# Peptides against a protein of PDB entry 5LHZ, part 12

Target 1, 78 residues: chain A of PDB entry 5LHZ
Amino acid sequence: QLLKSVFVKNVGWATQLTSGAVWVQFNDGSQLVVQAGVSSISYTSPNGQTTRYGENEKLPDYIKQKLQCLSSILLMFS

## One batch from the design tools (peptide)

Design b1_p17_2 (made by RFdiffusion4)
Fold by OpenDDE base, seed 4:
Structure b1_p17_2 (fold): chain B 78 residues (1-78), chain A 17 residues (1-17)
Amino acid sequence: as target 1 above (78 residues)
Amino acid sequence: TQELIEQLQEKVQKFLE
């Protein structure tokens, strides 16, 4: 269930879910889901492939870039 | 909530370490 959706210029849409997650839909077609209380994050590539990453896993740089973007987006919900 | 956002922010930072 959706709580709040915010349009992020040059990025896409960010949505807060009742589950305690934030769901980002990037303009490039990729998606990122980060949820409180869950030890992993979910990334979906533009082709629809979804990968979950654990906190201790080494992330691809492009994922880190998305996470940095998410960090900025989270401030928009504050 | 602000608390939730802070939790998410902390989580994101852990992944970026």
Scores: peptide ipSAE 0.718, ipTM 0.930, DockQ to the pose 0.838
Fold by OpenDDE base, seed 1:
Structure b1_p17_2 (fold): chain B 78 residues (1-78), chain A 17 residues (1-17)
Amino acid sequence: as target 1 above (78 residues)
Amino acid sequence: TQELIEQLQEKVQKFLE
């Protein structure tokens, strides 16, 4: 369930969910879901493949870049 | 909420370590 969606220039859309998650829909068609209280993150590639990553596993650089972007977005929300 | 954003930020930072 959606609470608030914000347009982020040159990034896409970021939506706060009632579940305590932030859902980012990137311009390249990928998606990232980060939820409080969950030890993993969810990434969906443009082709629709979804992968969950744990905080202790090695992340692909392109996902790290998106997480860095999300970090910036979160600062905007605060 | 601000608290939620802080929690999410901390989580993101863990993944970036």
Scores: peptide ipSAE 0.719, ipTM 0.930, DockQ to the pose 0.826
Fold by OpenDDE base, seed 2:
Structure b1_p17_2 (fold): chain B 78 residues (1-78), chain A 17 residues (1-17)
Amino acid sequence: as target 1 above (78 residues)
Amino acid sequence: TQELIEQLQEKVQKFLE
């Protein structure tokens, strides 16, 4: 379930889920899900392909950019 | 909660390091 969605200018939408996850829907059509208690993150490309990454994996730069953006979003919630 | 946000932030930082 969705708890709250926040519009983020020039980024998209960030939603808090009851599961303890934050779900970001970027303007480019990609999505990122980060959930507490789970050792991986989920990225969905604009074409709908979903990939999970572990924290010890080397991430593509474009994913890191999204994560950095998410980090900024999380700071807004703090 | 703030605790949850902090957990998420820590997790994100681990992926960025």
Scores: peptide ipSAE 0.718, ipTM 0.930, DockQ to the pose 0.866
Fold by OpenDDE base, seed 3:
Structure b1_p17_2 (fold): chain B 78 residues (1-78), chain A 17 residues (1-17)
Amino acid sequence: as target 1 above (78 residues)
Amino acid sequence: TQELIEQLQEKVQKFLE
């Protein structure tokens, strides 16, 4: 279930889920899901391909950039 | 909650390290 959705300027939408996850829908069509208590993150590319990344896995730069953006978004929720 | 946000921030930072 959706708990709260926030429009983020020049980024897209960020939604807090009752599951303890934050779901970001970026303007470029990609999506990022980060959930508390889970050791991985989920990234969905604009073409719909979903990939899960582990904490100790080397991330593509574009994923790191999305995560950096998410960090800023989370700050907005505080 | 603030607790959740804190947990998520910590998790994100781990991925960025």
Scores: peptide ipSAE 0.719, ipTM 0.930, DockQ to the pose 0.858

Design b1_p17_2_s2 (made by RFdiffusion4, then SolubleMPNN; from b1_p17_2, 8 letters changed)
Fold by OpenDDE base, seed 1:
Structure b1_p17_2_s2 (fold): chain B 78 residues (1-78), chain A 17 residues (1-17)
Amino acid sequence: as target 1 above (78 residues)
Amino acid sequence: QQKLIQELLQKVQSFLS
């Protein structure tokens, strides 16, 4: 299911999946998944706890920061 | 591929807005 993985300096790894998702593994041990066709995003904390957030849901600031980072990664792919 | 990335960018933007 892995399509391509890219090392991102001072961030971690970003992987494109055949499912249409981008999976970021941050250096702090957390993970973020954004997938086309899915209305929610998935965040996994370093301890392995996964939380899904909806589009109209208020996000924790640390999630917003990671999403902003993901945005910059996506721009790298474009 | 490019279309997919654009879609994901728009999704992320919607979460940040």
Scores: peptide ipSAE 0.715, ipTM 0.923, DockQ to the pose 0.787
Fold by OpenDDE base, seed 4:
Structure b1_p17_2_s2 (fold): chain B 78 residues (1-78), chain A 17 residues (1-17)
Amino acid sequence: as target 1 above (78 residues)
Amino acid sequence: QQKLIQELLQKVQSFLS
């Protein structure tokens, strides 16, 4: 269930879920979900392919960039 | 809410480390 959605200029939309997750829908069509209490993150590419990554895995640079963006969004919420 | 944001920030930082 959705709690709140905010428009982020030049990024897309960021949504807080009641589950404790933040869901970012990027303008390029990709998506990123990070959830409290879950040790993995979920990335969905523009073509709809979803991949889960653990925190001990090597991440592609483009995902790191989106995580950096997510950090900025989270700070925006605080 | 504040606690949640901090937890998520820490998680993201862990992935970027």
Scores: peptide ipSAE 0.715, ipTM 0.923, DockQ to the pose 0.785
Fold by OpenDDE base, seed 2:
Structure b1_p17_2_s2 (fold): chain B 78 residues (1-78), chain A 17 residues (1-17)
Amino acid sequence: as target 1 above (78 residues)
Amino acid sequence: QQKLIQELLQKVQSFLS
């Protein structure tokens, strides 16, 4: 269930979920979900393939870049 | 709500560390 969606220029849409998650839909068609109380993050590629990453595993650089973007978005909500 | 955002920020930072 959605709480609030905001347009982020040159990024896409960021949505707060009732579950305590933030869901970012990037302009390239990829998606990122980060949720409080969950030890993993979820990335969905433009083709719809979803991968969950744990906190201790090495992330691809393109995922790190999107996480940096998400960090900036979260700061907007603060 | 602010607590939640801080929690998420810490999580993201952890993944990027």
Scores: peptide ipSAE 0.715, ipTM 0.923, DockQ to the pose 0.785
Fold by OpenDDE base, seed 3:
Structure b1_p17_2_s2 (fold): chain B 78 residues (1-78), chain A 17 residues (1-17)
Amino acid sequence: as target 1 above (78 residues)
Amino acid sequence: QQKLIQELLQKVQSFLS
């Protein structure tokens, strides 16, 4: 269930879920989900392929960039 | 909610470290 959805200029939409997750839908069609209590993050590419990454995994640079963007969004929520 | 946001922020920062 959705708690709140916020339009983020030049990024897309960021949604807080009742599950304790933040779901970002980027303008390029990709998606990122980070959830409290879960040790992995979920990335969905524009073609719909979903990959989960753990904290100790090497991340592709484009994922790091989107995580940095998510960090900025979280700071806006704070 | 602020506590949740802080937790998520820490998690993301951990991934970026």
Scores: peptide ipSAE 0.716, ipTM 0.923, DockQ to the pose 0.788

Design b1_p17_2_s3 (made by RFdiffusion4, then SolubleMPNN; from b1_p17_2, 7 letters changed)
Fold by OpenDDE base, seed 4:
Structure b1_p17_2_s3 (fold): chain B 78 residues (1-78), chain A 17 residues (1-17)
Amino acid sequence: as target 1 above (78 residues)
Amino acid sequence: SSELIQKLLEKVQRFLS
């Protein structure tokens, strides 16, 4: 369930979920879900393929870039 | 909440470390 959504210029939309997750829908069509209390993160590519990554797993650079962007978004929420 | 956001920030930073 959705709590609130905010538009982020040149990024997309960021939504807080009642589950304790933040869901980012990027302008390039990709998506990122990060949820508190879960050991993994979820990335969905523009073609709809979803991949889960663990904390100790090597991340592709484009995922790291999205996560860095998410960090900036989270700071906006705080 | 601010506490939730902080937890999410810390989680993301762990993935980026």
Scores: peptide ipSAE 0.742, ipTM 0.932, DockQ to the pose 0.827
Fold by OpenDDE base, seed 1:
Structure b1_p17_2_s3 (fold): chain B 78 residues (1-78), chain A 17 residues (1-17)
Amino acid sequence: as target 1 above (78 residues)
Amino acid sequence: SSELIQKLLEKVQRFLS
């Protein structure tokens, strides 16, 4: 379930879920899900391919950029 | 909650480290 969705200018939408996750839908069609208590993060590319990354994995630069953006969004929620 | 958001923030930072 959705708790709250906020529009983020030049980024997309960020939604807090009842599961304890934040779901970001980027303008480029990609998605990022980060959930507390889970060791991985989930990235979905614009074509719908989903990849889960562990904390010790090497992340593509574009994923790092989106995570940095998410960090800014999370600060906004706090 | 703010606590949950803080936990998420810390998690993201770990991935960026």
Scores: peptide ipSAE 0.743, ipTM 0.933, DockQ to the pose 0.823
Fold by OpenDDE base, seed 2:
Structure b1_p17_2_s3 (fold): chain B 78 residues (1-78), chain A 17 residues (1-17)
Amino acid sequence: as target 1 above (78 residues)
Amino acid sequence: SSELIQKLLEKVQRFLS
């Protein structure tokens, strides 16, 4: 379930879930889900393909860019 | 909560390190 959704200019929407996760829906159609207490993150490409990444795993640059964006969003919420 | 956001922020930072 959704708690709150916030529009982020030039990015998309960021939503806090009741699960304790933050869900970002980017304007390019991709999605990112990050949840505290879970060892992985979830990325969904615009075509709907979902991939989970571990903390010690090498990330594609485009994922790193979106994580950096998420970091900025989280700072807005803090 | 602020605590939750802080945990998420730290997690993201670990992924970017």
Scores: peptide ipSAE 0.742, ipTM 0.933, DockQ to the pose 0.866
Fold by OpenDDE base, seed 3:
Structure b1_p17_2_s3 (fold): chain B 78 residues (1-78), chain A 17 residues (1-17)
Amino acid sequence: as target 1 above (78 residues)
Amino acid sequence: SSELIQKLLEKVQRFLS
C-alpha cells in the first residue's frame, strides 16, 4: 500500500510504502526500492529488469548515482 | 516517520560507503 507520494523536481516520484520502504520512480524509467530492515536494495532498469544488491556488493556507478539521489530525497523528507 | 527516514538514510549511506 502507498502512504504518500511526492513529486521530486528533476528526479521523478518518491513514494513511501506501508511496508517501511521508499520507492523512487526516476524520470529515466528506472526504479529503486529501499526498505528498512532488509539487507538488500532493489533496482529496476527502464526495461523492467530487477536486480537486488547486497550491502557488500560492488555497485555499478549508475546505481551509486541514483542512490546518492535517493539520499538527497531522504534528507528532503527528514 | 522521521525515524523511518533516518533508518533508510543510514542504510543508503552504508551502500555508498
Scores: peptide ipSAE 0.742, ipTM 0.933, DockQ to the pose 0.869

## One batch from the design tools (peptide)

Design b1_p18_1 (made by RFdiffusion4)
Fold by OpenDDE base, seed 1:
Structure b1_p18_1 (fold): chain B 78 residues (1-78), chain A 18 residues (1-18)
Amino acid sequence: as target 1 above (78 residues)
Amino acid sequence: SLNEELQTKVNTFLSNSS
């Protein structure tokens, strides 16, 4: 269930979920989900393939960039 | 808050990957 969705210029849409997650739908068609209480993050590529990453993994640069973006988005919700 | 918790999580992922 959705709590709040915001449009982020040049990024896409960011949504707070009742589950305690934030869900970002990027303009490139990819998606990122970060959820409280879950030790992994979920990235979905534009083709719909989903990969989960643990907190100690070396992330691809494009994932790091999206996480940096998410960090900024979280400030918008605060 | 939830947002603060999520921010901390994101920071952890970024720090561990840098």
Scores: peptide ipSAE 0.735, ipTM 0.930, DockQ to the pose 0.876
Fold by OpenDDE base, seed 5:
Structure b1_p18_1 (fold): chain B 78 residues (1-78), chain A 18 residues (1-18)
Amino acid sequence: as target 1 above (78 residues)
Amino acid sequence: SLNEELQTKVNTFLSNSS
C-alpha cells in the first residue's frame, strides 16, 4: 500500500510504501524499487522487464544514474 | 529513520559499483 507520493519535476513520481520500500516511477517509463531489509534493488525497464541487482555487483551506468537521482529524492523526503 | 536506511542502502550500491 501507498504511504506517501511526491511529484519530482523532470524525474517522475516517488512513492513510499508501507512495506518500507521507495518506488520511483521515472518519466522514461522505467521503475526503481529499493526496500529496507532486502539486499537487492529492483529495476523495471520501460518494456516491463524486471532485473534485480545485488549490492556488490557492477551496475549499468543508467542504473547508477537513477540511483543517484533516488539519493537526491531521499534527501528531500528526510 | 526509514529514509536514512534507504539512503545508506543506495549509497552502498553506488559505492560498490564504482
Scores: peptide ipSAE 0.736, ipTM 0.930, DockQ to the pose 0.888
Fold by OpenDDE base, seed 3:
Structure b1_p18_1 (fold): chain B 78 residues (1-78), chain A 18 residues (1-18)
Amino acid sequence: as target 1 above (78 residues)
Amino acid sequence: SLNEELQTKVNTFLSNSS
């Protein structure tokens, strides 16, 4: 279930889920899900391919950039 | 808070990837 969705200028939409996750839908068509209590993150590319990454993995630069963006979004929520 | 927990998680991913 959706708890709250907020429009983030120049980024897209960020949604808090009742599951304890934050779901970001980026303007480029990609998506990122980070959830409390889960040791992996989920990235969905614009073509719909989903990849999960563990916390000790070396991430592609574009994923790091989106995580940095998410970090900023979380600061907005706090 | 939940947001703080998520922030910590994101920071962990970024740190471990650096």
Scores: peptide ipSAE 0.735, ipTM 0.930, DockQ to the pose 0.894
Fold by OpenDDE base, seed 2:
Structure b1_p18_1 (fold): chain B 78 residues (1-78), chain A 18 residues (1-18)
Amino acid sequence: as target 1 above (78 residues)
Amino acid sequence: SLNEELQTKVNTFLSNSS
């Protein structure tokens, strides 16, 4: 279930889920999910391919950029 | 809080990838 959805200018939509996750839908069609209690993050590309990343692995630059964006978004929910 | 926990997680991912 959805708890709260926020429109983020020039980014897309960010949604807080009852599962303890934040789901970001970017304007480029990609998606990012970060969930409390889960040691991996989920990225879905615009073509629908999903990849999970562990916290100790090197991330692609475009993923790092989206995580940096998410860091700013999380401040909006606080 | 939940948001603080998520922020910590994001920071960990970014730090470990640097």
Scores: peptide ipSAE 0.735, ipTM 0.930, DockQ to the pose 0.844

Design b1_p18_1_s1 (made by RFdiffusion4, then SolubleMPNN; from b1_p18_1, 9 letters changed)
Fold by OpenDDE base, seed 4:
Structure b1_p18_1_s1 (fold): chain B 78 residues (1-78), chain A 18 residues (1-18)
Amino acid sequence: as target 1 above (78 residues)
Amino acid sequence: SLIDKLLEKVQSFLKNSE
C-alpha cells in the first residue's frame, strides 16, 4: 500500500510504501525499490527487466547514479 | 526513523560498490 507519493522535478515520482520501502519511478521508465530490513535493492529497467543487487556487489554506474538521486530524495523526507 | 534507515542503506550500497 502507498503512504505518500511525491513528485520530484526532473526525476519522477517517489512513493513511500507501508512495507517500509521507497519506490522511485524515474522519468526514463526505470524503477528502484529500496526497503528497510531487506538485504537487496531492486532495479527495473525501462523494458521491465528486474535485477536485485546485494549490499556488497559492484553496481553498474547507472545504478549508482540513481541511488545517489534516491539519497537526495530521502534527504528531502528526513 | 525509516527514512534514516533507508538513507543509511543506500549509502552503504554505494560505499560497498566502490
Scores: peptide ipSAE 0.753, ipTM 0.939, DockQ to the pose 0.916
Fold by OpenDDE base, seed 3:
Structure b1_p18_1_s1 (fold): chain B 78 residues (1-78), chain A 18 residues (1-18)
Amino acid sequence: as target 1 above (78 residues)
Amino acid sequence: SLIDKLLEKVQSFLKNSE
């Protein structure tokens, strides 16, 4: 269930869910989900492939870039 | 807050991937 969706310039949409997650839908068609209480993050590529990443693993650069973007978004919400 | 917790998580993922 959605709590709030915000448009982010040059990024896409960021939505807070009742589950305690933030769901980002990027303009390139990819998606990122980060949820409180869950040890992994979820990335969905534009082709629809979903991959989960753990906190201790090396991330692809494009994932790091998306996470850095999400970090800046979260700072705007705080 | 929830947002602060999520921010900390994201930053942790980034730090551990450096």
Scores: peptide ipSAE 0.753, ipTM 0.939, DockQ to the pose 0.912
Fold by OpenDDE base, seed 2:
Structure b1_p18_1_s1 (fold): chain B 78 residues (1-78), chain A 18 residues (1-18)
Amino acid sequence: as target 1 above (78 residues)
Amino acid sequence: SLIDKLLEKVQSFLKNSE
């Protein structure tokens, strides 16, 4: 279930879910899901491929950029 | 709060990836 969806200019949509997750749908068609209580994050590329990353993994630069963007979004609502 | 926890998690992922 959706709690709130926020349109972020030049980024896309960020949605808070009742599950304790934040779901970002980027303008490039990629998606990012971060959920409290889950040790990994989920990235879905524009072609629909989903990859999960652990907290201690080396992340691709494009993932880091999107996580930084998400960090900025979360900070605005903290 | 939940948002704070999520923020902390994201920042941890970024930090540990450096």
Scores: peptide ipSAE 0.752, ipTM 0.939, DockQ to the pose 0.852
Fold by OpenDDE base, seed 1:
Structure b1_p18_1_s1 (fold): chain B 78 residues (1-78), chain A 18 residues (1-18)
Amino acid sequence: as target 1 above (78 residues)
Amino acid sequence: SLIDKLLEKVQSFLKNSE
């Protein structure tokens, strides 16, 4: 269930879910889901492949870039 | 807040990936 969706210029859409998650739909067709209380984050590539990443593992650079972007968005909403 | 917790999580992931 969706609480709030915002359009972010040059990024895509960021949506807060009732589950305590933020769901970002990037312009390139990829997606990130970050949820409070869950030890991993979820990335879905444009082709629909989903990968979960743990807090202590090395992330691909493109994931880090998207997380940096998400960080900026979250700061704006804080 | 929830947003603050999510922000902390994201920053932790980024830090630990360095």
Scores: peptide ipSAE 0.752, ipTM 0.939, DockQ to the pose 0.886

Design b1_p18_1_s2 (made by RFdiffusion4, then SolubleMPNN; from b1_p18_1, 10 letters changed)
Fold by OpenDDE base, seed 1:
Structure b1_p18_1_s2 (fold): chain B 78 residues (1-78), chain A 18 residues (1-18)
Amino acid sequence: as target 1 above (78 residues)
Amino acid sequence: SLVDQLLSKVQSFLQSSE
């Protein structure tokens, strides 16, 4: 369930979930979910394909860019 | 805090991908 959603200019929406996750919906239609206590992250491409990545896995550059964006969002609320 | 945990996780993923 949703706790709070915030609009992030030039990025999209970031939502805190009751599960302890943050869900980012990017303007390009992609999505990213990162959850405390879960060893993987979830990325959904604009076409709806979802892929999970482990912590020790080499990430595609576009995923790293999204994570860097998420990091900046999280820093604003730390 | 939850935000700190999430931030740490994201940073870990980015570091492991370097």
Scores: peptide ipSAE 0.718, ipTM 0.925, DockQ to the pose 0.912
Fold by OpenDDE base, seed 2:
Structure b1_p18_1_s2 (fold): chain B 78 residues (1-78), chain A 18 residues (1-18)
Amino acid sequence: as target 1 above (78 residues)
Amino acid sequence: SLVDQLLSKVQSFLQSSE
């Protein structure tokens, strides 16, 4: 379930879930989910394909960019 | 806090990928 959603200008929506996850819906149609206590992150492309990435694997540049964006969002609430 | 945990995780992912 959803706890709270915030609009992020030029990015999209960021939502905190009851599971302890943050869910970002980007304007390009992609999605990113990061959850405390889980060793992987989830990325969904605009076409609906979902990929999970582990903590120690090399990430695609476009994933890094979105994680940097998420980092900036989280930093505003820390 | 939860936000701090998530922030730390994201930063870890970014650093480990480099």
Scores: peptide ipSAE 0.718, ipTM 0.926, DockQ to the pose 0.889
Fold by OpenDDE base, seed 3:
Structure b1_p18_1_s2 (fold): chain B 78 residues (1-78), chain A 18 residues (1-18)
Amino acid sequence: as target 1 above (78 residues)
Amino acid sequence: SLVDQLLSKVQSFLQSSE
Protein backbone atom coordinates (compact mmCIF):
# COMPACT_ATOMS: atom_id res chain seq x y z
CA GLN B 1 0.00 0.00 0.00
CA LEU B 2 1.00 3.59 -0.62
CA LEU B 3 1.96 5.86 2.23
CA LYS B 4 3.00 8.96 0.37
CA SER B 5 3.95 9.98 -3.14
CA VAL B 6 6.08 12.98 -3.92
CA PHE B 7 6.77 14.61 -7.24
CA VAL B 8 10.47 15.08 -7.90
CA LYS B 9 11.21 17.70 -10.51
CA ASN B 10 13.13 16.39 -13.51
CA VAL B 11 13.01 12.85 -12.11
CA GLY B 12 9.46 11.60 -11.68
CA TRP B 13 7.57 10.24 -8.71
CA ALA B 14 8.89 8.73 -5.52
CA THR B 15 6.50 6.71 -3.41
CA GLN B 16 6.93 5.36 0.09
CA LEU B 17 5.22 2.03 0.65
CA THR B 18 3.97 0.59 3.91
CA SER B 19 6.33 -2.34 3.30
CA GLY B 20 9.33 -0.12 3.95
CA ALA B 21 10.14 0.26 0.29
CA VAL B 22 10.64 3.29 -1.88
CA TRP B 23 9.33 3.09 -5.42
CA VAL B 24 10.64 5.53 -7.98
CA GLN B 25 8.91 5.97 -11.30
CA PHE B 26 11.31 7.81 -13.55
CA ASN B 27 10.26 10.09 -16.37
CA ASP B 28 11.97 7.80 -18.88
CA GLY B 29 9.52 5.06 -17.99
CA SER B 30 11.87 3.00 -15.86
CA GLN B 31 11.21 2.07 -12.25
CA LEU B 32 13.32 1.29 -9.21
CA VAL B 33 12.28 -0.37 -5.97
CA VAL B 34 14.49 -0.46 -2.89
CA GLN B 35 13.20 -2.00 0.29
CA ALA B 36 14.59 -2.05 3.79
CA GLY B 37 15.50 -5.53 4.93
CA VAL B 38 15.72 -6.95 1.42
CA SER B 39 19.12 -7.83 0.00
CA SER B 40 18.25 -7.01 -3.60
CA ILE B 41 16.92 -4.09 -5.58
CA SER B 42 14.45 -4.22 -8.43
CA TYR B 43 14.79 -2.35 -11.70
CA THR B 44 12.11 -2.27 -14.37
CA SER B 45 13.09 -1.03 -17.80
CA PRO B 46 10.77 1.14 -19.88
CA ASN B 47 9.68 -1.93 -21.83
CA GLY B 48 8.52 -3.59 -18.64
CA GLN B 49 11.36 -6.05 -18.09
CA THR B 50 12.20 -6.42 -14.41
CA THR B 51 15.63 -7.41 -13.12
CA ARG B 52 16.76 -7.90 -9.54
CA TYR B 53 20.31 -7.13 -8.48
CA GLY B 54 22.19 -8.30 -5.42
CA GLU B 55 24.17 -6.04 -3.14
CA ASN B 56 27.57 -7.28 -4.26
CA GLU B 57 26.68 -7.57 -7.92
CA LYS B 58 28.29 -5.45 -10.59
CA LEU B 59 25.65 -3.05 -11.83
CA PRO B 60 25.19 -1.57 -15.28
CA ASP B 61 26.07 2.09 -15.49
CA TYR B 62 22.48 3.13 -16.12
CA ILE B 63 21.44 1.37 -12.92
CA LYS B 64 24.17 3.16 -11.00
CA GLN B 65 22.89 6.43 -12.37
CA LYS B 66 19.37 5.65 -11.20
CA LEU B 67 20.64 4.67 -7.77
CA GLN B 68 22.65 7.86 -7.51
CA CYS B 69 19.49 9.76 -8.37
CA LEU B 70 17.59 7.84 -5.70
CA SER B 71 20.36 8.62 -3.23
CA SER B 72 19.87 12.31 -3.93
CA ILE B 73 16.13 11.98 -3.39
CA LEU B 74 16.64 10.18 -0.10
CA LEU B 75 19.11 12.80 1.06
CA MET B 76 16.42 15.43 0.61
CA PHE B 77 14.21 13.49 3.01
CA SER B 78 16.89 12.76 5.59
CA SER A 1 15.12 5.96 10.39
CA LEU A 2 13.70 4.25 7.34
CA VAL A 3 15.18 6.89 5.08
CA ASP A 4 18.59 6.37 6.64
CA GLN A 5 18.29 2.63 6.14
CA LEU A 6 17.38 3.03 2.51
CA LEU A 7 20.13 5.57 1.96
CA SER A 8 22.66 3.21 3.48
CA LYS A 9 21.47 0.38 1.26
CA VAL A 10 21.69 2.45 -1.89
CA GLN A 11 25.16 3.64 -0.97
CA SER A 12 26.22 0.05 -0.34
CA PHE A 13 25.02 -1.00 -3.77
CA LEU A 14 26.90 1.86 -5.39
CA GLN A 15 30.11 1.14 -3.51
CA SER A 16 30.05 -2.57 -4.32
CA SER A 17 29.75 -1.76 -8.01
CA GLU A 18 32.67 0.65 -8.15
Scores: peptide ipSAE 0.719, ipTM 0.926, DockQ to the pose 0.915
Fold by OpenDDE base, seed 5:
Formats: sequence, structure tokens, C-alpha cells
Structure b1_p18_1_s2 (fold): chain B 78 residues (1-78), chain A 18 residues (1-18)
Amino acid sequence: as target 1 above (78 residues)
Amino acid sequence: SLVDQLLSKVQSFLQSSE
């Protein structure tokens, strides 16, 4: 279930879920889900392919960029 | 808070990837 959605200019939408997750829908069609209590993050490419990454993995640069963006969004709500 | 938890997680992922 959705708790709150915010529009982020030049980024997309960020939504807080009742599960304790944040779901970002980027303008390029990709998605990122980060959930409290879960050791992995989920990235969905624009074509719908979903990949999960663990905390100790080397991340692709485009994932790091989106995580940095998410970090900036989260900082606004902390 | 939940936001702080999520922020910490994201930052950990970024740091571990560097």
C-alpha cells in the first residue's frame, strides 16, 4: 500500500510504502526500491528487468547515480 | 526513523561499492 508520493522535479516520483520501503520511479522509466530490514535493493530497468543487489556488491555506475539521487531525496525528509 | 534507516542503507551501499 502507498502512504505518500512526492514529485521530484527532473527526477520522477518517490513513494513511501506501508512495508517500510521507498519506491522511486525515475523519468527514464527505471525504478528503485529500498526497504528497511531487507539486505538488498531492487533496481528495475526501463525494459522491466529487475535485479537485486547486496550491500557488499560492486554496483554499476548508473545504479550508484540513482542511489545518490535517492539519498538526496531522503535527506529532504530526514 | 524510517527515513534515517533508509538513508543509512543507501549510504552503506554507496560506500561498499567505492
Scores: peptide ipSAE 0.720, ipTM 0.926, DockQ to the pose 0.903

Design b1_p18_1_s3 (made by RFdiffusion4, then SolubleMPNN; from b1_p18_1, 7 letters changed)
Fold by OpenDDE base, seed 4:
Structure b1_p18_1_s3 (fold): chain B 78 residues (1-78), chain A 18 residues (1-18)
Amino acid sequence: as target 1 above (78 residues)
Amino acid sequence: SLNEKLLQKVQSFLENSA
């Protein structure tokens, strides 16, 4: 379930879930889910394809960019 | 806090990506 959703200008929506996850819905149609206590992150491309990545896995640059964006969002909410 | 944990996780993913 949703705890809170915040509109982020030029990014999209960031939502806190009761599960301990943050769900970002980017303006390009992609999505990112990061959850505390889970060893992987989930990325969904605009076409709906979902991929999970591990902590030590090499990430595509576009994933890194979105994670960096999420980092900025989390810092903003701190 | 949850926010801190999430931030640390994101940072870890970025830093550990080889």
Scores: peptide ipSAE 0.747, ipTM 0.935, DockQ to the pose 0.890
Fold by OpenDDE base, seed 2:
Structure b1_p18_1_s3 (fold): chain B 78 residues (1-78), chain A 18 residues (1-18)
Amino acid sequence: as target 1 above (78 residues)
Amino acid sequence: SLNEKLLQKVQSFLENSA
């Protein structure tokens, strides 16, 4: 279930889930899910392919860019 | 807070990526 959705200009939508996760839907059609207490993060590409990454795993640059964007969003909401 | 925990996780992922 969804708790709150916020429109972020030039990014897309950021949603808080009842699970304690944040779900970002980017304008390019990709998605990112991060949840406290879970050891991995989830990225879904525009074509629907989903990949999970661990905390010490080497991340593709485009994933890092999305995470940096999410970091900025979370900082703004703090 | 939950927001702080999420922020720390994201930052950890970025900093630990090698």
Scores: peptide ipSAE 0.747, ipTM 0.935, DockQ to the pose 0.860
Fold by OpenDDE base, seed 1:
Structure b1_p18_1_s3 (fold): chain B 78 residues (1-78), chain A 18 residues (1-18)
Amino acid sequence: as target 1 above (78 residues)
Amino acid sequence: SLNEKLLQKVQSFLENSA
């Protein structure tokens, strides 16, 4: 369930879920879900393929970039 | 707060990625 959705210019939409997750829908069609209390993050590519990553796992650069973007969003909303 | 927890998680993922 959605709690709040915010449009972020040049990024896409960031949505807070009642589950304790943040869901980012990027302009390129990819998606990122980060949930409190869950040890992994979820990335969905534009073609719909979903991959979960662990905290100590090597991340592709494009994932790092999106996480950095999310970090900036979270900082902005704090 | 939830926002702070999410922020810390994201930052941990970034810093622990090798």
Scores: peptide ipSAE 0.747, ipTM 0.935, DockQ to the pose 0.885
Fold by OpenDDE base, seed 5:
Structure b1_p18_1_s3 (fold): chain B 78 residues (1-78), chain A 18 residues (1-18)
Amino acid sequence: as target 1 above (78 residues)
Amino acid sequence: SLNEKLLQKVQSFLENSA
């Protein structure tokens, strides 16, 4: 269930879920889900393929860029 | 807070990525 959604200029939409997750829908059609209490993060590519990454796993640069963007969003909402 | 927990998680993923 959705709690609230915020439009982020030049990024997309960031939504807080009742599950304790943040769901980002990027303008390029990709999606990122980060949830408290879960050891992995979820990335969905524009074609709908979903991949989960662990905390100690080497991340593709495009994932790092989106996580850095999410970090900025979370800082803004603090 | 939840927001702080999420922020720390994201930062941890970035720092631990080899």
Scores: peptide ipSAE 0.747, ipTM 0.935, DockQ to the pose 0.870

